# Peptides against a protein of PDB entry 6A30, part 80

Target 1, 150 residues: chain A of PDB entry 6A30
Amino acid sequence: AQDADNVLQPIMDLLDSNLTLFAKICEKTVLKRVLKELWKLVMNTMERTIVLPPLTDQTMIGTLLRKHGKGLEKGRVKLPSHSDGTQMIFNAAKELGQLSKLKDHMVREEAKSLTPKQCAVVELALDTIKQYFHAGGVGLKKTFLEKSPD

## One batch from the design tools (peptide; made by RFdiffusion4, then SolubleMPNN)

Design b2_p20_8_s3 (from b2_p20_8, 9 letters changed)
Fold by OpenDDE base, seed 3:
Structure b2_p20_8_s3 (fold): chain B 150 residues (1-150), chain A 20 residues (1-20)
Amino acid sequence: as target 1 above (150 residues)
Amino acid sequence: MILPRVKEIIERLKKAYEER
């Protein structure tokens, strides 16, 4: 339980900040695409956080997540004009694209079979994340979250 | 502690979606 909470807390902080913004500014079709890319990112981040030793990756993940989260300080979110919203989505997509390239540079450590403890943490974390991305029916479909190869 | 927070975040997302 506590180990899953420690893995999920940084992810939930990131998602809370970004998805609230995207829910306000994005059209439904665009929002669904953004949610799919964020799902892939979260799944990869969770896998790394659980499989890789916590010491090196918490700093990199925390720094990556904190660099992406710091762009929206508590300032009165003036609804960006339609042009500014598009540019923010483009920048977010570009940043997600750079994170996917970082995946290729992280050495494929042979997928060491997760220990039974790690499996239990992953299962609990995965159920929580699926609920989050489903967002009570406004987010991703359950069938997508269950059948995703990520 | 995370499940109650996740529920709160989901409700905020629903509200933000309905206000569009």
Scores: peptide ipSAE 0.161, ipTM 0.716, DockQ to the pose 0.490
Fold by OpenDDE base, seed 1:
Structure b2_p20_8_s3 (fold): chain B 150 residues (1-150), chain A 20 residues (1-20)
Amino acid sequence: as target 1 above (150 residues)
Amino acid sequence: MILPRVKEIIERLKKAYEER
């Protein structure tokens, strides 16, 4: 339980910060596409956080999140003009692209089979993340989350 | 402990979607 909470907390903080904004500014079709890309990102991030020794990845994720989190001042989100929304989506897409490139650097770590303990943590974490991405029916369909190869 | 926080985030997302 606590190990799953430690993996999920940084992910939930990232998602909470971004998805509330996307829910306000994106059309329904665009939002569904963004959620699908974020789903892939979260699955890849969770796999890394559980497979890799916790010390290196918490520091990297924390440093990545801390480098990007410095731009979200607690300032009253004035509804950004249509131009600012596009720039935020572009920045988010650029960040997603950089995280995808980080996949190529990690391909060198042998696909270490998850230990039974790691599998149990992943399973618990996945159920929580699926509930989050379903968002009580406004998010991704349950059938998509269950059949995702990610 | 994360499940209650996830529920809170989901309710905020629903509200943000309804306010459009």
Scores: peptide ipSAE 0.163, ipTM 0.719, DockQ to the pose 0.521
Fold by OpenDDE base, seed 5:
Structure b2_p20_8_s3 (fold): chain B 150 residues (1-150), chain A 20 residues (1-20)
Amino acid sequence: as target 1 above (150 residues)
Amino acid sequence: MILPRVKEIIERLKKAYEER
């Protein structure tokens, strides 16, 4: 339980900050694409975090998520004018595109077999993340989240 | 402790979709 909360907390902070904004400014089709790319990113980040040695990883996730999230200052949500919303979507899409390119540079370390404890943490984390991305039916379809190869 | 927070975030997201 505590280990799952430690993995999920940085992910939920990122997702809460970004998805609420995207839910306000993105068209439904654009938002679904953003959610799919975020899902892949979260799955890859979680896989690496649980497979890599735990002492460096909280700092690396927090640093990876903070290094790429530092462009979204907690500026008072003035409802962006239609022009500002488009620029934020473009910036967010550019950041997501940079994160997808970072995937290609991160060598998949050999698939170390997860311990039974790590598997239980992954399963609990995955269920929670699936619920989040489903967002009570307004987000991604359950069938996509369950059948994703990620 | 994360599950209550996730539920709250989901409700905020639902509301943000309904306000469009």
Scores: peptide ipSAE 0.160, ipTM 0.713, DockQ to the pose 0.490
Fold by OpenDDE base, seed 2:
Structure b2_p20_8_s3 (fold): chain B 150 residues (1-150), chain A 20 residues (1-20)
Amino acid sequence: as target 1 above (150 residues)
Amino acid sequence: MILPRVKEIIERLKKAYEER
């Protein structure tokens, strides 16, 4: 339980800040595409966080997520005018694109079989994240979350 | 505990989605 909380907390901080903005500014189809890419990113981040030694990675993931999240905190979300909304989506997509490049630079450490403890943490974390991305039915479909190869 | 926070985030997302 506590180990899953430690893994999920930085991820939830990132997701809360970004998805609340995206839910306000994105059209429904764009939002669903963003959610799918964030789902893949979160799955890959969790896999790495749980497979890699816990002590060094919490700082790296927190730093990586915080380096990309630092641009968003200070603005009281004025409802962007139609022009500002497009620029915000573009900036958000650019930030997501930079996070996607992080996917290529994080060497997939050899797929070490997760220990039984790591598996239990992953399962608990996955159930929580699936609920988050489903968002009470406004987010991703359950069928996508269950059948994702990620 | 992350579960209460996740529920809060979900409700904020639902609200932000419904206000569009």
Scores: peptide ipSAE 0.161, ipTM 0.716, DockQ to the pose 0.473

Design b2_p20_8_s4 (from b2_p20_8, 8 letters changed)
Fold by OpenDDE base, seed 3:
Structure b2_p20_8_s4 (fold): chain B 150 residues (1-150), chain A 20 residues (1-20)
Amino acid sequence: as target 1 above (150 residues)
Amino acid sequence: MILPSVQKRIEKLKEAYKSR
């Protein structure tokens, strides 16, 4: 339990800051879209951080942005004219690049395989983040959160 | 079971979503 809390604290602090900001500045439909993209970004970053060897933060961010940036343009989300919503997502993605630090807490071992203890911590972390994005039903739908972020 | 620290964060976030 405490190990999971220690692992989650940095990501939760980051999410709190970003989601609080987005909640204040985004219209409801825009906010939902931002939440979906942020969820995908978080999940993909976590998955890659766990499964893949350390990619440079820049490489991870660039790959994630290239994959998800195309999805935002297709959505015709008129983000408020003064803040390029692409830039906000880019900044959020850049800040989420600090999730590489989650690797230092979760995956200290040279082995590509997680220990059973590490697996349990990761599972708890993923479940916790799902609950956070669901936000008691005011956030993302459970059916969306249970799907692969691909 | 959700960690109490995370539950508090969720409640705070819910209020932020309602205050729009």
Scores: peptide ipSAE 0.550, ipTM 0.930, DockQ to the pose 0.575
Fold by OpenDDE base, seed 1:
Order: structure tokens, then sequence, then C-alpha cells
Structure b2_p20_8_s4 (fold): chain B 150 residues (1-150), chain A 20 residues (1-20)
């Protein structure tokens, strides 16, 4: 439990800061979209951290974010000041790129399969993050969180 | 079971969602 808490603290602090801000400034429909994109980003980052060897190239996360960010333009969401909201999400996503620190806490031995203890911590971390994004039912639906972020 | 630290964060976030 304490190990999982220590691993989760940095990501939760980042999520708290961003989601609290978005909760205050975004309309409900916009907030739901932001939550979905952040969820995908978190899950993809965790999956890459666990499954993929350390891609040293920070450019890949930036390029993937840029490729997925272009898809958001076609939704006719009249966000007030189109530049600022997208840039804020991009900056939040860039800060979420510091989820590499979650990597440093979870995977101290880059080359070895996760120990049973590390697997248990990862499982608890994933469940905890799902609960956080569900937020007692005011966030994302459980059925959405249970699906693989394609 | 949810970690108490995370439960506190969830409650804070729920309040932020209601304050809109």
Amino acid sequence: as target 1 above (150 residues)
Amino acid sequence: MILPSVQKRIEKLKEAYKSR
C-alpha cells in the first residue's frame, strides 16, 4: 500500500492540478472530452512504461501527441479562444510526459520482467487511477474505463 | 480498497466538479 502511494503521488499531484483547473474553466461537455483524452494519455504512457523498453526519445511522445492533437480540430467545439485551450491541453500533456518519473519509481531495473511485487503495485496503481477518473460517478463511466484505449 | 490519500483527492475533485 505505501509503495503504491509513493509511486502514485507524483502523477496524482499532476492530475489534481490539471483536473482542478479544467473543472473550473471548462464546460461539462468540454471537461468530459478532456478527461477522455487525459485518460488515454495516462494509459498509453503507463502501457509504454510497463511493456515497452525505455524509448529514450522524448520526441516520440511529442510526435504522438501532435498526431493525435490534429484529430481534435475537426470537432466543432467552439472553445473560446481556440489557441489557448488546445495549448493548455498540450502543455498539460507535456507535463504528463513527466510520467517518466512514474517509470523511474516503478521500473528500477529496466531490463528485467516486473517482480511479483512490482506487478501488484502496478495493478493497484491502475485500479487507483481508474477510481480517480471515475470520481465517484461524476467523472468517466466505468464502462469507458474498462475498455482498452484504442 | 481505495487508498485514503486518493480518496481525499477524489472528494476534492468531486467538489471542484460541483462548483461549476
Scores: peptide ipSAE 0.550, ipTM 0.930, DockQ to the pose 0.596
Fold by OpenDDE base, seed 5:
Structure b2_p20_8_s4 (fold): chain B 150 residues (1-150), chain A 20 residues (1-20)
Amino acid sequence: as target 1 above (150 residues)
Amino acid sequence: MILPSVQKRIEKLKEAYKSR
């Protein structure tokens, strides 16, 4: 439990920041699209992190998402004026596009076998993230989250 | 079982989605 929390905290912090922003600036249909793309990104990043180097304390997922999310500065949430909202959506879309391009640069290392403990942490992390994206029914549908992102 | 920390985050996120 504690290990899963430590692994999830950086991811959740990033997701909270992004989704809170998107919730404020995006229309419902746009938000749903952003959520779907973000879900795919998170799942792909998790899959690669599981297949790639050992779960070291600094979650590569959080580090990779932070390293490429550097453009989301600690912007004081000034309620964006109507013009600022469009620019923020454009910037967010550009960042999502850059994160999608990261898919092409991540070399798939040979699948290391996870220990039973690591498998349990990953399973808990996946379930937790699914619940987070579902957001009690106001986010993504369960049927979408249960499908392979591939 | 949802981690309490994550449950709080979900509730905050739900409020953000409703505030539109």
Scores: peptide ipSAE 0.556, ipTM 0.930, DockQ to the pose 0.607
Fold by OpenDDE base, seed 4:
Structure b2_p20_8_s4 (fold): chain B 150 residues (1-150), chain A 20 residues (1-20)
Amino acid sequence: as target 1 above (150 residues)
Amino acid sequence: MILPSVQKRIEKLKEAYKSR
């Protein structure tokens, strides 16, 4: 439990910051699109983080998300007119979605078999993130979250 | 089972979604 919390904290902090902002400034339809793209990005990032570094590096998911999310922080959403802000967020979400396609450029190092403990942490992390994106039914639909992001 | 820390985050996020 504590290991999963430690792994999740950096991800959740990043997601909280971004989704709270998007929730305030995005129209419902735009927000849904942003959530879908973020979901894909998170899933792809997690897949890579599981394959590349041992789960012990709490900093890596947060660092990968921060390294890719630094593009999002520079989007100081100058809230322009409601239309321009929505477009900027849509563009940012689209850029984030393009980062999900960067799957092809990361050298698949030989996926070391996860230990049973690591598998349990990953499963818990995935379930937790699904629940977070579902947000008690106000976020993404369960049917969407249960499908492969690919 | 959802971690209490995450549950709190979900509740906060739900409120943010409703405040629109």
Scores: peptide ipSAE 0.562, ipTM 0.930, DockQ to the pose 0.651

## One batch from the design tools (peptide; made by RFdiffusion4, then SolubleMPNN)

Design b2_p21_1_s1 (from b2_p21_1, 8 letters changed)
Fold by OpenDDE base, seed 1:
Structure b2_p21_1_s1 (fold): chain B 150 residues (1-150), chain A 21 residues (1-21)
Amino acid sequence: as target 1 above (150 residues)
Amino acid sequence: PFILPSVQERIKKLQEAYKES
């Protein structure tokens, strides 16, 4: 539990900052779209970090943005005023890619397979982030969170 | 399901933020 907490703190700090901002500036429907895109970015980042540990932060971010970053533009989500929602998502993705602490805890240096401890941390982290995005029912629906972000 | 205490507090704050939106 403590290891998972240590890994999650930087992610949660990033998410708190972004989601709080989005909640303030977005209409409910827009906020829902932003949450979905952010969820995809988080899940994809975690997946890539586990599956492809040697990837550079730039490579991971580039892959994430290529797959998911254009989704907000296609949805014509116009965020009010000076904050480009795409830029905010980009910044969030960049910060997620730089989560070296998560990488260090989720990657085994010598083997592609996680140790039992690492598996437990990953499982707890994934469940915790899912609960965070669900936010007691005011965030994303469980049915959406249970689907693959692919 | 079990939720880390630190995250539980964050969820409460988010719920308030969403309520205000």
Scores: peptide ipSAE 0.535, ipTM 0.923, DockQ to the pose 0.650
Fold by OpenDDE base, seed 5:
Order: sequence, then structure tokens, then C-alpha cells
Structure b2_p21_1_s1 (fold): chain B 150 residues (1-150), chain A 21 residues (1-21)
Amino acid sequence: as target 1 above (150 residues)
Amino acid sequence: PFILPSVQERIKKLQEAYKES
């Protein structure tokens, strides 16, 4: 549990920041699309990194997400003071483009066998992230989350 | 499934953010 917490905290901090922003700037349909892309990005990052996961306070996953997420934040456009729907759509499209760029920087690590403890931590982390993206039913559907992100 | 208490609170906050969207 503690190891899972250490792994999840940096990831969740990044996700909280991004999803809060997206919720503010995205129309509902666009928001769902953003969530799906973010889910895919997170899962692909985990899949590529779990092959060699440092289960430390700064996991490679967390580090990679933070490193590239800072690029996303740097490119963050200021929320319009007025509810201009056109500007919101433009901002959402821009954010999606940045997420795509983030994905392109994900590198697969060489496969290493995980210990039973590491496997348990990864499983707990994955389940937790699924619950986070489901968000009690207001986020992504469970049926979507149970499918391969590919 | 078990959800970490810290994550449970994050989910609540996220739900609020989605409601405001």
C-alpha cells in the first residue's frame, strides 16, 4: 500500500491539475475525448515503463509524466475571462495537441521481471487509476476502462 | 476494490470539477 501511494501521488497530482483545467475549458463531449486520450497516454506510459519500474517516490512513470506535463502546462493558454465557447474549443484542441506530443516522447524501457511485491503494487496502482478515471461514474465508463488502450 | 484514502478525496474533488463543467 505504501509503495502504491508513493507511485501514485506524483501521477495523481499531475492528473488533478490537468483534469481540473480540462473540466473548465472543455465542453462535455470534448472533455470525454480528452479523458480518453489521457487514459490512453497514462496506460501506454505505464505499459512501457512497468517493464522497468523503479518503485520509488519518483517513479519513472511519474517523472516522465511530470517532465512532459510541464511542457503542457507551459503551453497552457489562460482561461478566457468571458465564456467564449469558440475560445474554449480552441483551447481544448490545443491541449489535445499537446497531449499527443507528450505521447510521442514516451519511450519503452527494456523488459525486466517484476517481483511479486512489485506486481501487487502495479496491480493496485492500475486499479486505483481506473477508479480515478471513472470518478464514481462521472468520468469514463467502466466498459471503456476495461478495454485495451490500444 | 480498495481505494487509497488520498485518492478517494481526489475523486471527490474531481467529481465537483466535472459537475461545474
Scores: peptide ipSAE 0.539, ipTM 0.922, DockQ to the pose 0.565
Fold by OpenDDE base, seed 3:
Structure b2_p21_1_s1 (fold): chain B 150 residues (1-150), chain A 21 residues (1-21)
Amino acid sequence: as target 1 above (150 residues)
Amino acid sequence: PFILPSVQERIKKLQEAYKES
């Protein structure tokens, strides 16, 4: 659905940029760990959006992810060319940590139940992100993705 | 499972990146 695509584009752009970077700088085992943590972060953020949807008729996921994605694009922290890979990961983790601040903004809004249409869009979005992290089997295992991110 | 065409292309690109790692 076009609605799901519109909601997903900002987060996918963010994920593509970060995962491309991590794939270049991380050893395979480190990359897997980063993927797991990123998955947990994304799922927790989406879960909170479902549980505490904003009062606004706009799918908060799309708005929040777009705001965060744009913030990350504007806040292209030029990783200092001389920072070791650890510092790069730390900086990327800090940028991803801004999703937690976005969460705090979500919690402050009065909880409104999602419409059936919104629920369907969120369900499709969750499934899509799961497939993205699985990446045809080269990413995270299905058994991991089916578990709670907790 | 249905995957949006835009995401399918992203997955393909990501698979290539992981193979190079």
Scores: peptide ipSAE 0.539, ipTM 0.922, DockQ to the pose 0.557
Fold by OpenDDE base, seed 4:
Structure b2_p21_1_s1 (fold): chain B 150 residues (1-150), chain A 21 residues (1-21)
Amino acid sequence: as target 1 above (150 residues)
Amino acid sequence: PFILPSVQERIKKLQEAYKES
């Protein structure tokens, strides 16, 4: 549990910041689309992290998302007023686009076998992120979250 | 299913944010 928490904290911090912003600036249908793209990005990142050489369990998912999220942390944009919604959406889309570049830079190496402990942490992390995106039913549908992002 | 307490609190906050939108 503690290992999973340590791995998830950086991801959740990034997600909280972005989702809070998107909830404020996006209409409901747009928000849902953004959530879907963000989910795909997170899942692809996790998949690559699992296939890539094990960084230490605690650092791997968190470090990958932190390395790619560092571009997003600098955007502590003071919440502009409602009138700049279009520009905010554009900026948010740009940030998501930068995260998508992560897909191109990660080379799939041969799947190294995870230890049983690593597998358990990844499984718990995946389940936790699914629950997070579902958000008690106000987020993404379970049927969407259970499908492959590809 | 078990949800980490830290994440449970985050989910609650997100639910509130989504309701306000």
Scores: peptide ipSAE 0.541, ipTM 0.922, DockQ to the pose 0.612

Design b2_p21_1_s2 (from b2_p21_1, 8 letters changed)
Fold by OpenDDE base, seed 5:
Structure b2_p21_1_s2 (fold): chain B 150 residues (1-150), chain A 21 residues (1-21)
Amino acid sequence: as target 1 above (150 residues)
Amino acid sequence: SFILPRVQERIQKLKKAYEES
């Protein structure tokens, strides 16, 4: 449990910041699209991190997400005027696009077999992230979260 | 499934943020 929490904290911190911002600035349909893209990104990054050695304490996921998330923090949470909100959405979409491109640069190294403990941590992490994206029913639908982001 | 208490708190905060939007 503690290992899973340590792995999840950086991801959750990033997601909390970004999703809170997106909730404030995005229309419902745009927000849903952003959530779906973030979900795909997180799942793909997790898949690659699990396949790529080594799970250092700072999961490559947290570092990758943090490196790209830094571009979003510069705006003081002033409720953007309608024009500022549009620019923020555009910037957020651009950042999401850059994250998707980063996916293509991650070389799949040979999948090392996870230990049973590592598998349990990953399973717990995946379940936790699914619950987070579902957000008690106000986020993504369970049916979407149960599908592979392939 | 068991949800970590800290994660549950984050979910509630996020839920509130969505409701306030």
Scores: peptide ipSAE 0.407, ipTM 0.884, DockQ to the pose 0.606
Fold by OpenDDE base, seed 3:
Structure b2_p21_1_s2 (fold): chain B 150 residues (1-150), chain A 21 residues (1-21)
Amino acid sequence: as target 1 above (150 residues)
Amino acid sequence: SFILPRVQERIQKLKKAYEES
C-alpha cells in the first residue's frame, strides 16, 4: 500500500493541478472530452511503461503526445479560446509526458518482466487512477474507464 | 475496491471542484 502511494503521488499531484484548472475554465461537455483524452494518455503511458522496455528516447512520449494532441485538434472541440485552450491541453499533455519519472518508480530499469509484487502494485495503481477519474460519479463513467484505450 | 485515505481526500476535493464549476 505505501509503495503504491509513493508511485501514485507524482501523477496525482499533476492530475490535481490540471483537472482543477480545467474544471474552472471548461464548459461541462469540453471538460468531459478533456477528461477522456487525459485518461487515454495516462493509460497509454502506463501500458507502454509496463509492457515496453524503458523507452530511452523522450522523443517517443513527445510523439505520442503529439499524435494525441493532433487527435484533439482534429476534434472540433469548441474550446472557448481556440489557441489558449488547445495550448493548455498540449502543455498538460507535455507535463503528463513527464510520467517518465513515474517509470523510475514503477519499473526497475533492469527488469524485462514485472515481479508478482510489481504486478500487484501496478494493479492497485490502475484501480486507484480509475477511481480518481470517476471522481465519485462526477467524472468519467465506470463503463468508459473499463474500456481499452486502444 | 479499497481506496487509500489520502486518495479519497483528493477525490473529494476534485468532486467539490467539479460541482462548483
Scores: peptide ipSAE 0.404, ipTM 0.887, DockQ to the pose 0.585
Fold by OpenDDE base, seed 4:
Structure b2_p21_1_s2 (fold): chain B 150 residues (1-150), chain A 21 residues (1-21)
Amino acid sequence: as target 1 above (150 residues)
Amino acid sequence: SFILPRVQERIQKLKKAYEES
């Protein structure tokens, strides 16, 4: 449990900040689209962390997600005016798009087998992140979250 | 599935943010 929490904290901190902001500035349909793209980004990052050796530490998933999410943090939280909201969405979409392009340049190395402990942590992390994106039914649909991002 | 209490709190805060928007 503690290992999973350590992996999740950086991800959750990033997601809390961004999703709370997006909830305030986005119309419902736009918000869902942003959530879907963010979900894909998270899943892709996790997949790469699992598939690309070396999993040097249990925090690597969180570190990678934080590193990729750092583009989103540099948005100085200006109080969203309605006009600022559109620009923030555009910037967020641009940042997400850049992260998606990074996916295409990463060569998959031979997947090192995860230890049973690492597998358990990843499974718990994935389940937790799914629940977070579902947000008790107000976020993404379970059917979307259970589909492969590919 | 067991959800960590801290994560559950974050989910509740997020739900509230979505409902208020």
Scores: peptide ipSAE 0.422, ipTM 0.889, DockQ to the pose 0.632
Fold by OpenDDE base, seed 1:
Structure b2_p21_1_s2 (fold): chain B 150 residues (1-150), chain A 21 residues (1-21)
Amino acid sequence: as target 1 above (150 residues)
Amino acid sequence: SFILPRVQERIQKLKKAYEES
């Protein structure tokens, strides 16, 4: 539990800041779209962080942005604020690159496979993040969260 | 699934933010 909390705290701090901001500035439909993209980004980041060898934050961010960033431009996140909503999402994605720290806590340098303890922490982390994005029913639907981000 | 108390608090704060939007 404590290990999971330590791993989740930076992620949650990042998500709290971004999602709270988006909730304030986005219309409901736009907000849902942003949440979906952020969810995909988080899931892909976590998956790659766990499965792949140590990647630099830049490499991870660059790969994720290349995969998902083009989709965001088409989504026309029109934020009513003077801030470029695309830039905000980009910044959020960049900040989510700090999810690399999850790997430092979860991956033993020598082990291709997670220990049972590490697996339990990952599962707890995933479930927690799902609940966070669900936000007691006001966020993303459970059916969406259970789908593969692919 | 078990949710950490701190996370639950954050969820409640987020819910409030969404409701106010």
Scores: peptide ipSAE 0.402, ipTM 0.885, DockQ to the pose 0.603

Design b2_p21_1_s3 (from b2_p21_1, 9 letters changed)
Fold by OpenDDE base, seed 5:
Structure b2_p21_1_s3 (fold): chain B 150 residues (1-150), chain A 21 residues (1-21)
Amino acid sequence: as target 1 above (150 residues)
Amino acid sequence: MFILPRVQERIEKLKEAYKES
């Protein structure tokens, strides 16, 4: 339980900040696209982090995502004017693009074997993240989340 | 499926954020 919380905390902090911001600045269709791309990014980053470095209590995922997500943590954004909202969407899209580039720079090393405990933590983390992206039905559809390769 | 209480709280906050959007 504690290990899973440690793994999830950095990811959830990033997701809380970014998804809350995107919900405020994006219309429904743009938000859905952003959520899908962020989901793919998270899943791919998790896959690489599981394969490359040993899962230490500090998942490289949270650190990598936080390092590149820092540009979106602007404070309690007042409801931007229509013009300000558009600029924020462009900035958010640019940052998502930078996160995608980070993915491409991650060298795939030989897959390391996970212990049964590490596997259980990863499974719990994946299930939790799926629930987070589903957000009680207001986020991504379950069918989309279930089709994502683990 | 077991969801950590802290995560559930975050999900509820996120749901509210989506309702306000």
Scores: peptide ipSAE 0.344, ipTM 0.856, DockQ to the pose 0.616
Fold by OpenDDE base, seed 1:
Structure b2_p21_1_s3 (fold): chain B 150 residues (1-150), chain A 21 residues (1-21)
Amino acid sequence: as target 1 above (150 residues)
Amino acid sequence: MFILPRVQERIEKLKEAYKES
């Protein structure tokens, strides 16, 4: 329980700050789009963090951030300030890159076999993150969150 | 689905932020 909490705290802090910020600065339709992109980023980051060695994570996260950040610019997102919202998403995603530190706490052993304990922590983390994005029904739909291939 | 009490509190705060948007 304590290990799972320690793993989840950085993710929760990041999600609390960024999702709250996006809720404040984005119109509802824009917010949904931002949430979807952030969800994809989180899932991809988690997948890569779990599957790939720590050293490649920063480069891959940076590449993912760059790929997803550019995709958001092409969307006619009427962000009140184009620069601030995109930069905030980029910063949020960069902070999600700090989830590589989550790996240092989880992955003491070889990348391919998560221990049952590690699996349980990952499952709990995924469920928790899904709940953040769902936000009691005001965020993303459960059906969207569940279609993300693990 | 089991949600940690601290997580639930944070979700409630987030829900409030979304209502204000």
Scores: peptide ipSAE 0.342, ipTM 0.857, DockQ to the pose 0.589
Fold by OpenDDE base, seed 4:
Structure b2_p21_1_s3 (fold): chain B 150 residues (1-150), chain A 21 residues (1-21)
Amino acid sequence: as target 1 above (150 residues)
Amino acid sequence: MFILPRVQERIEKLKEAYKES
């Protein structure tokens, strides 16, 4: 439990700050779109962080951020707020790129395979992140969260 | 599904933020 909490803490802090901010500045439909893109980014980042060797992580994270950031930019989310919502989303995506630190907390070994303990922590992390994005039903639908990102 | 108490608290705060929007 404590190990999982330690691993989740940075992610929770990131999600708390960004999702709360987006909730305040975005209209409901815009918020859902932002949440979907952030979810995809988180999942892809986690997948690559877990599956890919550490040496490629920085480049791959950068590529993911660029790919998803471009997707967000192309969608020019007209946020009704006076702030550049696109820039905020981009900044949030950059912060999500720091999810590489999750690997540093979970995977001490150069091994591509996770130990059963590490797997359990990852599962708990995924479930927790899903709950953040679902937010008791006011966020993303469970059906969306259970799907693999494209 | 088990959720850590601290996480649950944060989710509740997030839910409130979404309701106030």
Scores: peptide ipSAE 0.345, ipTM 0.859, DockQ to the pose 0.602
Fold by OpenDDE base, seed 3:
Structure b2_p21_1_s3 (fold): chain B 150 residues (1-150), chain A 21 residues (1-21)
Amino acid sequence: as target 1 above (150 residues)
Amino acid sequence: MFILPRVQERIEKLKEAYKES
């Protein structure tokens, strides 16, 4: 239990701050789109952290952010301030890149299969993150969160 | 699904933030 809490604290702090900020600055329709993109980013980052050996280069997070950021740019998301909202999403996505620090807590040995204990921590982390994005029903739908972010 | 009490508190705060938006 304490180990799982220690692993979850950084991501919970990040999600609390960023999702609260987005709720305040975004209209409901924009917020939903932002949440979907952030969910995909978080899931892809976790999947790569767990399944793929860490590609050492900060460039991968940058490329993922650029790929997902281009998806947000191509969507006519009328962000009320084009420059500031996109920059905040980019900054939040960059902060989500700090999920690499969560890696140091979740994956002790990058090259080995997760131990049963590590798997249990990852499952708890995924469930917790899912609940943050669902936010008791005011955020993303459960049916969306259960889909693979392919 | 078991949710830690601390996590539940944080989710409730987030829910309120979304309602006030």
Scores: peptide ipSAE 0.350, ipTM 0.862, DockQ to the pose 0.588

